# Peptides against a protein of PDB entry 4U39: the designs that were tried, part 30

Target 1, 302 residues: chain A of PDB entry 4U39
Amino acid sequence: SIKVIGVGGGGNNAVNRMIENEVQGVEYIAVNTDAQALNLSKAEVKMQIGAKLTRGLGAGANPEVGKKAAEESKEQIEEALKGADMVFVTAGMGGGTGTGAAPVIAQIAKDLGALTVGVVTRPFTFEGRKRQLQAAGGISAMKEAVDTLIVIPNDRILEIVDKNTPMLEAFREADNVLRQGVQGISDLIATPGLINLDFADVKTIMSNKGSALMGIGIATGENRAAEAAKKAISSPLLEAAIDGAQGVLMNITGGTNLSLYEVQEAADIVASASDQDVNMIFGSVINENLKDEIVVTVIATG

## One batch from the design tools (peptide; made by RFdiffusion4, then SolubleMPNN)

Design b1_p30_8_s2 (from b1_p30_8, 14 letters changed)
Fold by OpenDDE base, seed 4:
Structure b1_p30_8_s2 (fold): chain B 302 residues (1-302), chain A 30 residues (1-30)
Amino acid sequence: as target 1 above (302 residues)
Amino acid sequence: MLKVYEYENGSFVLTGKKSEILAKLKELRE
């Protein structure tokens, strides 16, 4: 089984976005210290952590409180994650609950033997230096607790959205990028009807790989596949080129009109961005909710 | 080793070396 656990406000917003986009084949878990915020989750499993510590009032933007809250609720977290083959831990770093609890939850998942993937955001610069510093600490802790960590630099999201995008919309886009990161992987593994995927192949690419880079491209029109692929490999979300990667995950998602030609064209473009004959997981996914859009997600590991 | 996984809806997943995957995609198109 694949579980997605959203931790804190940002993580839970991302989980809500995943549910709204009908990401299939995964179980959703919402974790928060704030009981009121948790009630807004669409996840089937809702877990309040640190009830004794916080009394449901949240972590007060203190990562140490978030950490202690997860530690308090360790047994509950273990029970919720039990039996998972893969666990996605998603959070917005820089806050209290997400920053503090996500590494603890990730470690619990890893200790249970799950392939543990972190998908987290760095705060926007405008959120202030305190959040940046807290995020740095949380990311460092996540690196030690996960098999693969995807860090989304929120400031780079501003390069792919309209310059006039309101702050609130920038946060929504960050949630969407988190969704895309999780979905880009989960669709390769958990899409209903997938026959005989050997999870060992996923482990080979993602186990103990440390930091990973993610690029996303979306396009429509006649050259949509090529355009989406080019956008993905040149994505501002990529902090470095993927040419040095040891492994690549590539997802091409389109509607029912997605052609093999388009799939091949996109694959060739992404493949050209790496000089080495890397281990690769390549997925072509049909999503009926996509009409004319193609989405290419590239994750480079190692 | 190249592995091919197919879905009923036309989705598919390939695992293996990049070169093997690209070769397979070409084959599927023909």
Scores: peptide ipSAE 0.635, ipTM 0.958, DockQ to the pose 0.890
Fold by OpenDDE base, seed 2:
Parts: sequence; structure tokens; C-alpha cells
Structure b1_p30_8_s2 (fold): chain B 302 residues (1-302), chain A 30 residues (1-30)
Amino acid sequence: as target 1 above (302 residues)
Amino acid sequence: MLKVYEYENGSFVLTGKKSEILAKLKELRE
């Protein structure tokens, strides 16, 4: 089984976005210290952590409270994650619960033997220096607790949105990028009807790889496949070139009109961005909800 | 080793070396 666990406000917003977009083949778990916020989750499993410590009032933007809350609720977390083959831990770093609890939850998942993937955001610069510093500590702890960590730099999202985009929309886009990161992977491994995917191949690419880079490209029109692929490998979300990666995960998603020619064209472009004959997971995914749009997601590991 | 996984809806996943995957995609197109 594949489980997605949203931790704190940002993580739970991302999980809600995933549910709204009908990401299939995964179980959703919402974790928070704030009981009121947790009630707004669309996840089937809702877990309040640190009930004794926080009395449901949240972590007060203190990562140490988030950490202690997860530690208090360790047994409950273990039970919720039990039997998972893969666990996605998603959080917005810089806050109290997400920053403090996400590393603890990730470590629990890893200790249970699950392939543990972190998908987290760095705060926007405008959220202040304190959040940035707290996020740095949380990210450092996540690196030790996960097999693969995807860090989304929120400031780079500002480069792909309109300059007049309201702050609220920037946060929504961050949630959407988190969704795309999880979905880009989960669609390759959890899509119903997949015939006998060897999970060992996924582990080879994602186990003990540390930090990973993610690029996303979206395009429409006659050259949509090539354009989407070019956007993905040159994505502002990529903090470095993918040429040094030891593993690559590529997902091309399109509607029912996605052609093999388009798939090959996109693959050639992404492959050209890496000089090495890397281990690769390549997926061509049909999504009936897409019309003329192609989405290319590239995750570079190692 | 190259592995091919197919879905009923036309989706598919390839696992293996980059070069093997590209070669397979070319083959599928022909």
C-alpha cells in the first residue's frame, strides 16, 4: 500500500488538493496538532498528535512542540503507517507542526521498512527570516529521516506565476506543486490496472538517495510534448541541472489523444539533459481529465 | 534489465537504463 501523510497546515492543504484532484491508488492521512484545522481535512484518516501536550491548540509555530507532539503520539503514527510499502510525507516547512513532526513521522515510516519520500516546501522569503531558519532545521532533519527528499523552493514558484498574483494564490500554487510531486510518482506505481510493477525497481531509484530535484512542464498545442519536456528540464523549481543525477523518474501525462510520437519526443528531450546512462523509471500516463494539455514531471535523484 | 508494465487505459511504465528505455520507445513507435 501507498500512504500519503500530510503534516500540519501546509501538508494538510496539499493532501486536500490531492483528494480534490482524485489522485488514485493512495491512502490519505492528515496529521495535525490543531484539532480545529484537522477537522477541515478531507482525508479518510485524521490523526491529532500531541493531545496531552497541546490540548488541540496547535504548536504555536514552535517546531519543538511539533516534534514532541509526534513523539507523544508515536504508537498511533506507527499503527496508521503499518503495512505501507511506500509513505509520502508532505509538509510546509517553517511552521510548528509540519517542521517538527514531519521528520519524526518520516523516521517512523522508515523504521517500519517503508520507502519514505519527503515532499516539502521552503517558505517564501516574505514569510520572514524566522520561518526560513526553522525550515532549514526541519529540512536537515528530514534528510536524515527519508530515503528521498524533494524540497520545493516556494520563491521559485513566484517565477512561474504572474507578477500580480495575490499571496493567497501563491500558496495555492505551492500546494499544487506539492500535489504534482506526489502524483508524478504515485501515478507511476499506484495506478489501478498496473500489471505486476516490481517495487524493487522503485526502491533502486529512490532508496537512500537523499535530496532530489523536481521539474515540471505543462504545455498545449501542436508541439505540446516537446514544449512540456523543455519546460520540465529548465524548470525554475530545479535548483541545479539534472545532468549529474544517478536516477531519473519521468512522467508524461496526457489525455486520450497522447501519441507514442509525443511520448518519445518528450523522453528524448529529458534524456538529453543527462549525460549518464542512469537508472530510470519512465511513465506514460493517460488521464481522461486532460484534454489538450500535457504535463511532464522529472525527478532527479542522487 | 528493461521491464515493461502496461495498463488497460493505454498507460505504461518502463523501468531500466535510460538507453534501454529510449530504444524500447522507438520500437513501440515502429
Scores: peptide ipSAE 0.627, ipTM 0.956, DockQ to the pose 0.886
Fold by OpenDDE base, seed 3:
Structure b1_p30_8_s2 (fold): chain B 302 residues (1-302), chain A 30 residues (1-30)
Amino acid sequence: as target 1 above (302 residues)
Amino acid sequence: MLKVYEYENGSFVLTGKKSEILAKLKELRE
């Protein structure tokens, strides 16, 4: 089984976006210290952590409170994650609950033997220095607790959106990028009707790889596959080139009209961005909810 | 080793070396 656990406000928002976009084949868990915020989650499993510590009032933007809350609720977290083959831990770093609890939850998942993937955001610079410093500490802790960590630099999202984009929309886009990161992987593994996926192949590319880079491209029109692929490998979300990666995960998702030609064209473009004959997971996914759009997600590991 | 996984809806996943995957994609198109 694959589980996605959203931790804190940002993580829970991302999970809500995943549910709204009908990401299939995964179990959703929402974790928060704030009981009121948790009630707004669309996840089937809702877990309040640190009930004794926080009394449901949240972590007060203190990562230490988030950490202690997860530690208090360790047994509950273990029970919720038990039997998972893969666990995605998603959070917005810089806050109290997400920053503090996400590494603890990730470690619990890893200790249970699950392939543990972190998908987290760095705060925007405008959120202030305190959040950046807290996020740095949380990211460092996440690196030790996960097999693969995807860190999304929110400031790079500002390069993709219009300059006049309201702050609220920038946060919404960050939630969407988190969704895309999880979905880009989960669609390759958890799509209904997958026959005989050897999870060992996934482990080969994602186990103990540390930090990973993610690029996303979306396009429409006659050259949509090539454009989406080019956008993915040149994505502002990529803090470095993928040419040095030891492993690549590529997902091309389209509607029912996705052709093998388009799939090949996209694959060739992404493949050309790496010099080495890397280990690769390549997915061509049909999503009936997509009409004319193609989405290419590239994750470079190692 | 190249592995091919197929879905009922026409989705598929390939695992292996980049070169093997590209070769397989060419084969599937012919």
Scores: peptide ipSAE 0.632, ipTM 0.957, DockQ to the pose 0.884
Fold by OpenDDE base, seed 1:
Structure b1_p30_8_s2 (fold): chain B 302 residues (1-302), chain A 30 residues (1-30)
Amino acid sequence: as target 1 above (302 residues)
Amino acid sequence: MLKVYEYENGSFVLTGKKSEILAKLKELRE
């Protein structure tokens, strides 16, 4: 089984976005210290952590409270993660609960033997230096607790949205990018009807790889596949080139009109961005909810 | 080793070396 755990406000917002977009083949778990916020989650499993510590009032933007809350609720977390082959831990770093609890939850998942993937955001610069510093600590802790960590630099999201995008929309986009990161992987692994996927292949690419880079490209029109692929490999979300990657996950998702030509074209473009004959997981995914849009997600590991 | 996984809805996943995957995609297109 694949489980997606949203931790704290940002993580839970991302999980809600995943549910709204009908990401298939995964179980959703919402984790928060704030009971009121948790009640707004669409996840099937809702877990309040640190009930004794916080009394449901949240972590007060203190990562130590988030950490202690997860530690308090370790047994409940273990039970919720039991039997998972893969666990996605998603959080917005810089806050209290997400920053503190996500690494603890990730470690629990890893200790249970699950392939543990972190998909987290760095805060926007405008959220302040304190959040940036807290996020750095949380990311460092996540790195030690996961097999693969995708860090989304929120400031780079500002490069892909309109300059007049309201702050609220920027956060929504961050949630969407978190969704895309999880979905880009999960669609390759957990799509219903997948026959005979050897999970060992996934483990080869994702186990103990540390930080991963993610690029996303979206396009429509006649040259949509090529455009989406080019956008993905040149994505502002990529903090470095993918040419040195040891492994690549590529997902091309389109509607029912996605052609093999488009798939090949996109693959060729993404493949050209890596110099080595890397281990790759390549997925061509049909999503009936997509019309003329193609989404290319590239995750470079190692 | 190249592995091919197919879905009922026309989705598919390939695992292996980049070169093998590209070659397979060409084959599938033909």
Scores: peptide ipSAE 0.639, ipTM 0.958, DockQ to the pose 0.889

Design b1_p30_8_s3 (from b1_p30_8, 11 letters changed)
Fold by OpenDDE base, seed 5:
Structure b1_p30_8_s3 (fold): chain B 302 residues (1-302), chain A 30 residues (1-30)
Amino acid sequence: as target 1 above (302 residues)
Amino acid sequence: MLKFYEREDGSFVLVGKKSEILEKLREMRA
């Protein structure tokens, strides 16, 4: 089974976005120290952590409280993650619960033998130095606790949106990018029967790879596949070129009108961004909610 | 070894080397 666990406010917002977008083949778990915030989750499984420590009042933006809350609830977390083949841990770094609890939860998943993938955000610079410093500590802890870590630099989101984009919309976009990161991977492997057949190959690409890079491209029109692919490999979300990666996951998602020509064209463009004959997982996905839009997601590991 | 998984909706997954995947995609289009 594949489980997605959202940790803290940002993680839970991302999980809600995933559910709203009907991401298939995964089980959702919402984790928070704030009981009121947790009640707003759309996840089937809701877990309050650190009930004794926080009394459901949240972590007060303190990562140590988030960490201790997860440690307090270790047995509950273990039970919720038991039997998972793969676990996505998603969080917004810089806060209390997400920053502190996500690494603990990730380690629990890894210790249970699950392929553990972190998909987290760095805070925007405008959120202040304190959040940046807390996020850095959380990301460092996540690197040690996961097989693969995708870090989304929120400041780079500002490069792909209009300069006049309201702050609220920037946060919504961050949640959407988290969704895209998880969905881009899960859509490749969440098909019944596929997980059992390909999970070893997934592990080859994602196990013990440390930091991964993610690029996303979206386009419409006659050249939409090529444009989306070009945008993905040159995405501002990429902190470096995907050249030199040891493994690549590529997802091309379109509507029912997605053609094999478009799929091939996108694949050729993404493949050209790597000089090596890398191990690759390539998926062509149909999403009926997409009309003329194509989405290309590229994840480079190693 | 290239692995090919096709779904009922026309979606599919390929697992293997980049070169093998590209070759398979070309073959599928021909």
Scores: peptide ipSAE 0.673, ipTM 0.963, DockQ to the pose 0.865
Fold by OpenDDE base, seed 2:
Structure b1_p30_8_s3 (fold): chain B 302 residues (1-302), chain A 30 residues (1-30)
Amino acid sequence: as target 1 above (302 residues)
Amino acid sequence: MLKFYEREDGSFVLVGKKSEILEKLREMRA
């Protein structure tokens, strides 16, 4: 089974976005120290952590409280993650619960033998230096606790959105990018009717790879596949070129009109961005909701 | 070794080396 665990406010917002977008083939778990915030989750499994420590009032933007809350609730977390083949841990780094608890939860998943993938955001610069410093500590702890860590720099999202985009919409876009990161991987692995991907092959590409970079491209029109692929490999979300990657995951998602020609064209463009004959997971996915859009997601590992 | 997984809707997943995947995609188009 594949489990997505949202940790704290940002992680739970991302999980809600995933559920609203009907991401299939995954189980959702919401984790928070704030009982009131947790009640707003759409996840089937809702877990309050650190009930004794916080009394359900949240972590007060203190990562140490988030960490201790997860440690207090270790057995409950273990039970919720038991039997998972793969665990996505998603959080907005810089807060109390997400920053402190996400690394602990990730380590629990890894210790249970699950392929553990972190998908987290760095805070926007406008959220302040304190949040940036807290996020840096949390990201460092996540690197030690996961097999692969995708870090989304929120400031790079501001380069993609309109300059007049309200702050609230920038946070929604961050949640959407988190969704795209999880869905880009899960759609390749979780979709029923695929002769079961040998999960061993996924592990070979994603196990102990450390930090990963993600690029996303979306396009419409006659050259939509090529445009989407070019946007993905030149995405502002990529902090470095993918040419140095040891592994690549590529997802091309389109509507029912997605052609094999378009799939090949996108693959050629993404492949040309890497000089090495890398290990690759390549998938085409049909999503009826995309109509005329193509979405290309590239994840570079190692 | 290249692994190919096909779905009923025509979608698919390929796992292997980049070069093997590109070759397979070319073959599928022929």
Scores: peptide ipSAE 0.674, ipTM 0.963, DockQ to the pose 0.858
Fold by OpenDDE base, seed 4:
Structure b1_p30_8_s3 (fold): chain B 302 residues (1-302), chain A 30 residues (1-30)
Amino acid sequence: as target 1 above (302 residues)
Amino acid sequence: MLKFYEREDGSFVLVGKKSEILEKLREMRA
């Protein structure tokens, strides 16, 4: 089974976005220290952590409280994660609960033997230096606790949205990018029969890889596959070029009109961005909701 | 070793070396 755990406000917003976008084949778990915020989750499984510590009032933007809350609720977390083959831990770094609890939850997942993938955001610069520093600590802790960590630099999201995008919309886009990161992977794995057959192959590419880079490209029109692929490999979300990666996961998702030619064209473009004959998971996915859009997601692992 | 997983809707997943995957994609198109 695949479980997606949203941790704290940002993580739970991302989970809500995943549910709204009908990401299939995964179980959603919302984790928070704030009981009121947790009640707004659309996840089937809702877990309040640190009830004794926080009394449901949240972590007060203190990562240590988030950490202790997860530690307090370790047994509950273990039970919720039991039997998972893969666990996505998603959070907005820089806050209290997400920053502190996500690494603890990730470690619990890893200790249970699940392939543990972190998909987290760095705060926007405008959120202030304190959040950036807290996020750095949380990301460092996540690196130790996960098999693969995708870090989304929120400031780079500002490069892919309109310059006049309101702050609220920038946060929504961050949630969407988190969704895209999880979905880009889960859509390849969360297929009937695939989960049970060769999860070992997924582990080969994603286990103990540390930090990963993610690029996303979206396009429509006659050259949509090529355009989407080019956007993905040159994505502002990529803090570095994907060249030199030892593993690549590529997802090309389109509507029912996605052609094999388009799939190949996109693959060739992405492949050209790496000089090495990397281990690769390549998937084509059909999503009827995309209509004429193609989405290319590239995840490069170290 | 290249592994190929095909779905009912025509979507698929390939797992292997990049070169093997590209070759397979070319073969599928031919």
Scores: peptide ipSAE 0.677, ipTM 0.963, DockQ to the pose 0.845
Fold by OpenDDE base, seed 3:
Formats: C-alpha cells, sequence, structure tokens
Structure b1_p30_8_s3 (fold): chain B 302 residues (1-302), chain A 30 residues (1-30)
C-alpha cells in the first residue's frame, strides 16, 4: 500500500489538492497539532498529534513543539503507517508542525521498512528569515529520515507565475507543485496493471538516494509532448541540471489522445539531458481529466 | 533487465536502463 501523509498546514493543503485532483491508489492521512485546522482536511484519516502538549492549539510556529508532538503520538503514527510499502511525507517547511513533526514521521515510516519519500517546500523569502532558518533545520532532519527527499524552492515558483500574482495564489501554486510531485510518482506505482510494478525496482532507484530534483512541464498544442519535456528538463524548480543523476523517474501524463509518438518524443528529450545510461522508471499515464494538456514530470535522484 | 508493465487502458511503465527503454519505445512504434 501507498500512504500520503500531509503534516501541518502546508502538508494538509497539499493533501486536499491531491484529493480534489482524484489522485488514485493512495491512502491519505492528515496530521496536525491544530485540531480546528485538522477538521478542515478532506483526508479519510485525520490524526491530531501532541494533544497533551498543545491541547489542540497548534505548535505556535515552533519546530521543537512539532517534534515533541510527533514523539508524543509515536504509537498512533506507527499504527497508521503499519503495512505501508511506500510513504510520502509532504510538508511546508518553516512552520512549527510541518518542520518539527515531518522528520519524526518520516523516520517512523523508514523504521517500519517503508520506502520513505519526502516532498517538501522551502518557504518564500518574503515569509522572513526566521522561517528560512527553521526550514533549513527541518530539511536537514528530513534528509536523514527519508530515502529520497524532493525539496521545492518556493521562490522558483515566482518565476513560473505572473509577477502580479497575489501571495495567496503563490501558496496555492506551491500546494499544486507538491501535488504534482507526489502524483508524478504515485501514478507510476499505484495504478494497477496486467502485471504490477515490482516494488524492488522502485527501491533500486529511490532507496537511500538522498536529495532529488524535480522538474515539471505542461504544454498544449501540436508539439505539446516535446514542449512539455523541454519545460520539464529546464524547469525553474530544478536547482541544478539533471545531468549526473544516477536515477531518473519520468512520467508523461495525457488524455486519452496521448500517442506513442508523443511518448517517444518526450522520452528522447528527457534522455538527452543525461549523458549517462541511467536507471530509469518511465511511465505513460492516461488521465481522463486532461483534455489537450500533457504533463511531464522528471525526478532525478543522486 | 528491461521490465514492461502494461495497463488495460494502454498506459504502461518501463523499468530499466535509459538505452533499453528508448529501444523498447522505438520497437513499440514500429
Amino acid sequence: as target 1 above (302 residues)
Amino acid sequence: MLKFYEREDGSFVLVGKKSEILEKLREMRA
């Protein structure tokens, strides 16, 4: 089984976006210290952590409170994660609950033997220095607790959106990028096939790989596959080139009109961005909700 | 070793080396 855990406000917002976009084949868990915020989650499983410590009032932007809250609720977290083959831990770093609790939850997942993937955001620079410093500590802790960590630099989202985009919309886009990161992987693994994907192959590419880079491209029109692929490998979300990566996950998602030609074009472009004969998971995914759009997601590990 | 996983809707997943995957995709088009 695949479980997605949203931790804190940002993580729970991302999970809500995943549910709204009907990401299939995963179980959703919402975790928060704030009981009122948790009640707004669309997740089937809602877990309040640190009830004794916080009394449901949240972590007060203190990562140490978030950490202690997760530690208090360790047994409950273990029970919720039991039997998972893969666990996605998603959070917005810089706050109290997400920053402090996400590494603890990730470590619990890893200790249970699940392939543990972190998908987290760095705060925007405008959120202030305190949040940046807290996020740095949380990211460092996440690196030790996960098999693969995807870090989304929110400031790079500002390069993708209009300069006049309101702050609230920038946060919404960050939630969407988190969704795309999780969905890009989960759609490759969770979708039932005539022959199910051997999870051992996924582990070979993602286990103990540390930091990963993610690029996303979306396009429409006659050359949509090539354009989406080019956008993915040159994505502002990539803090470095995918060249030199030891492993690559590539997802091309389209509507029912996605052709083998388009799939091949996208694959050729992404493949050309790496000089090495890397280990790759390549997926062609059909999403009936996509009309004319193609989405290419590239995750480079190592 | 290249692994090919096909779904009922015609979607698929390939697992292997980049070169093997590209070759397989060319074969599928042919």
Scores: peptide ipSAE 0.678, ipTM 0.963, DockQ to the pose 0.850

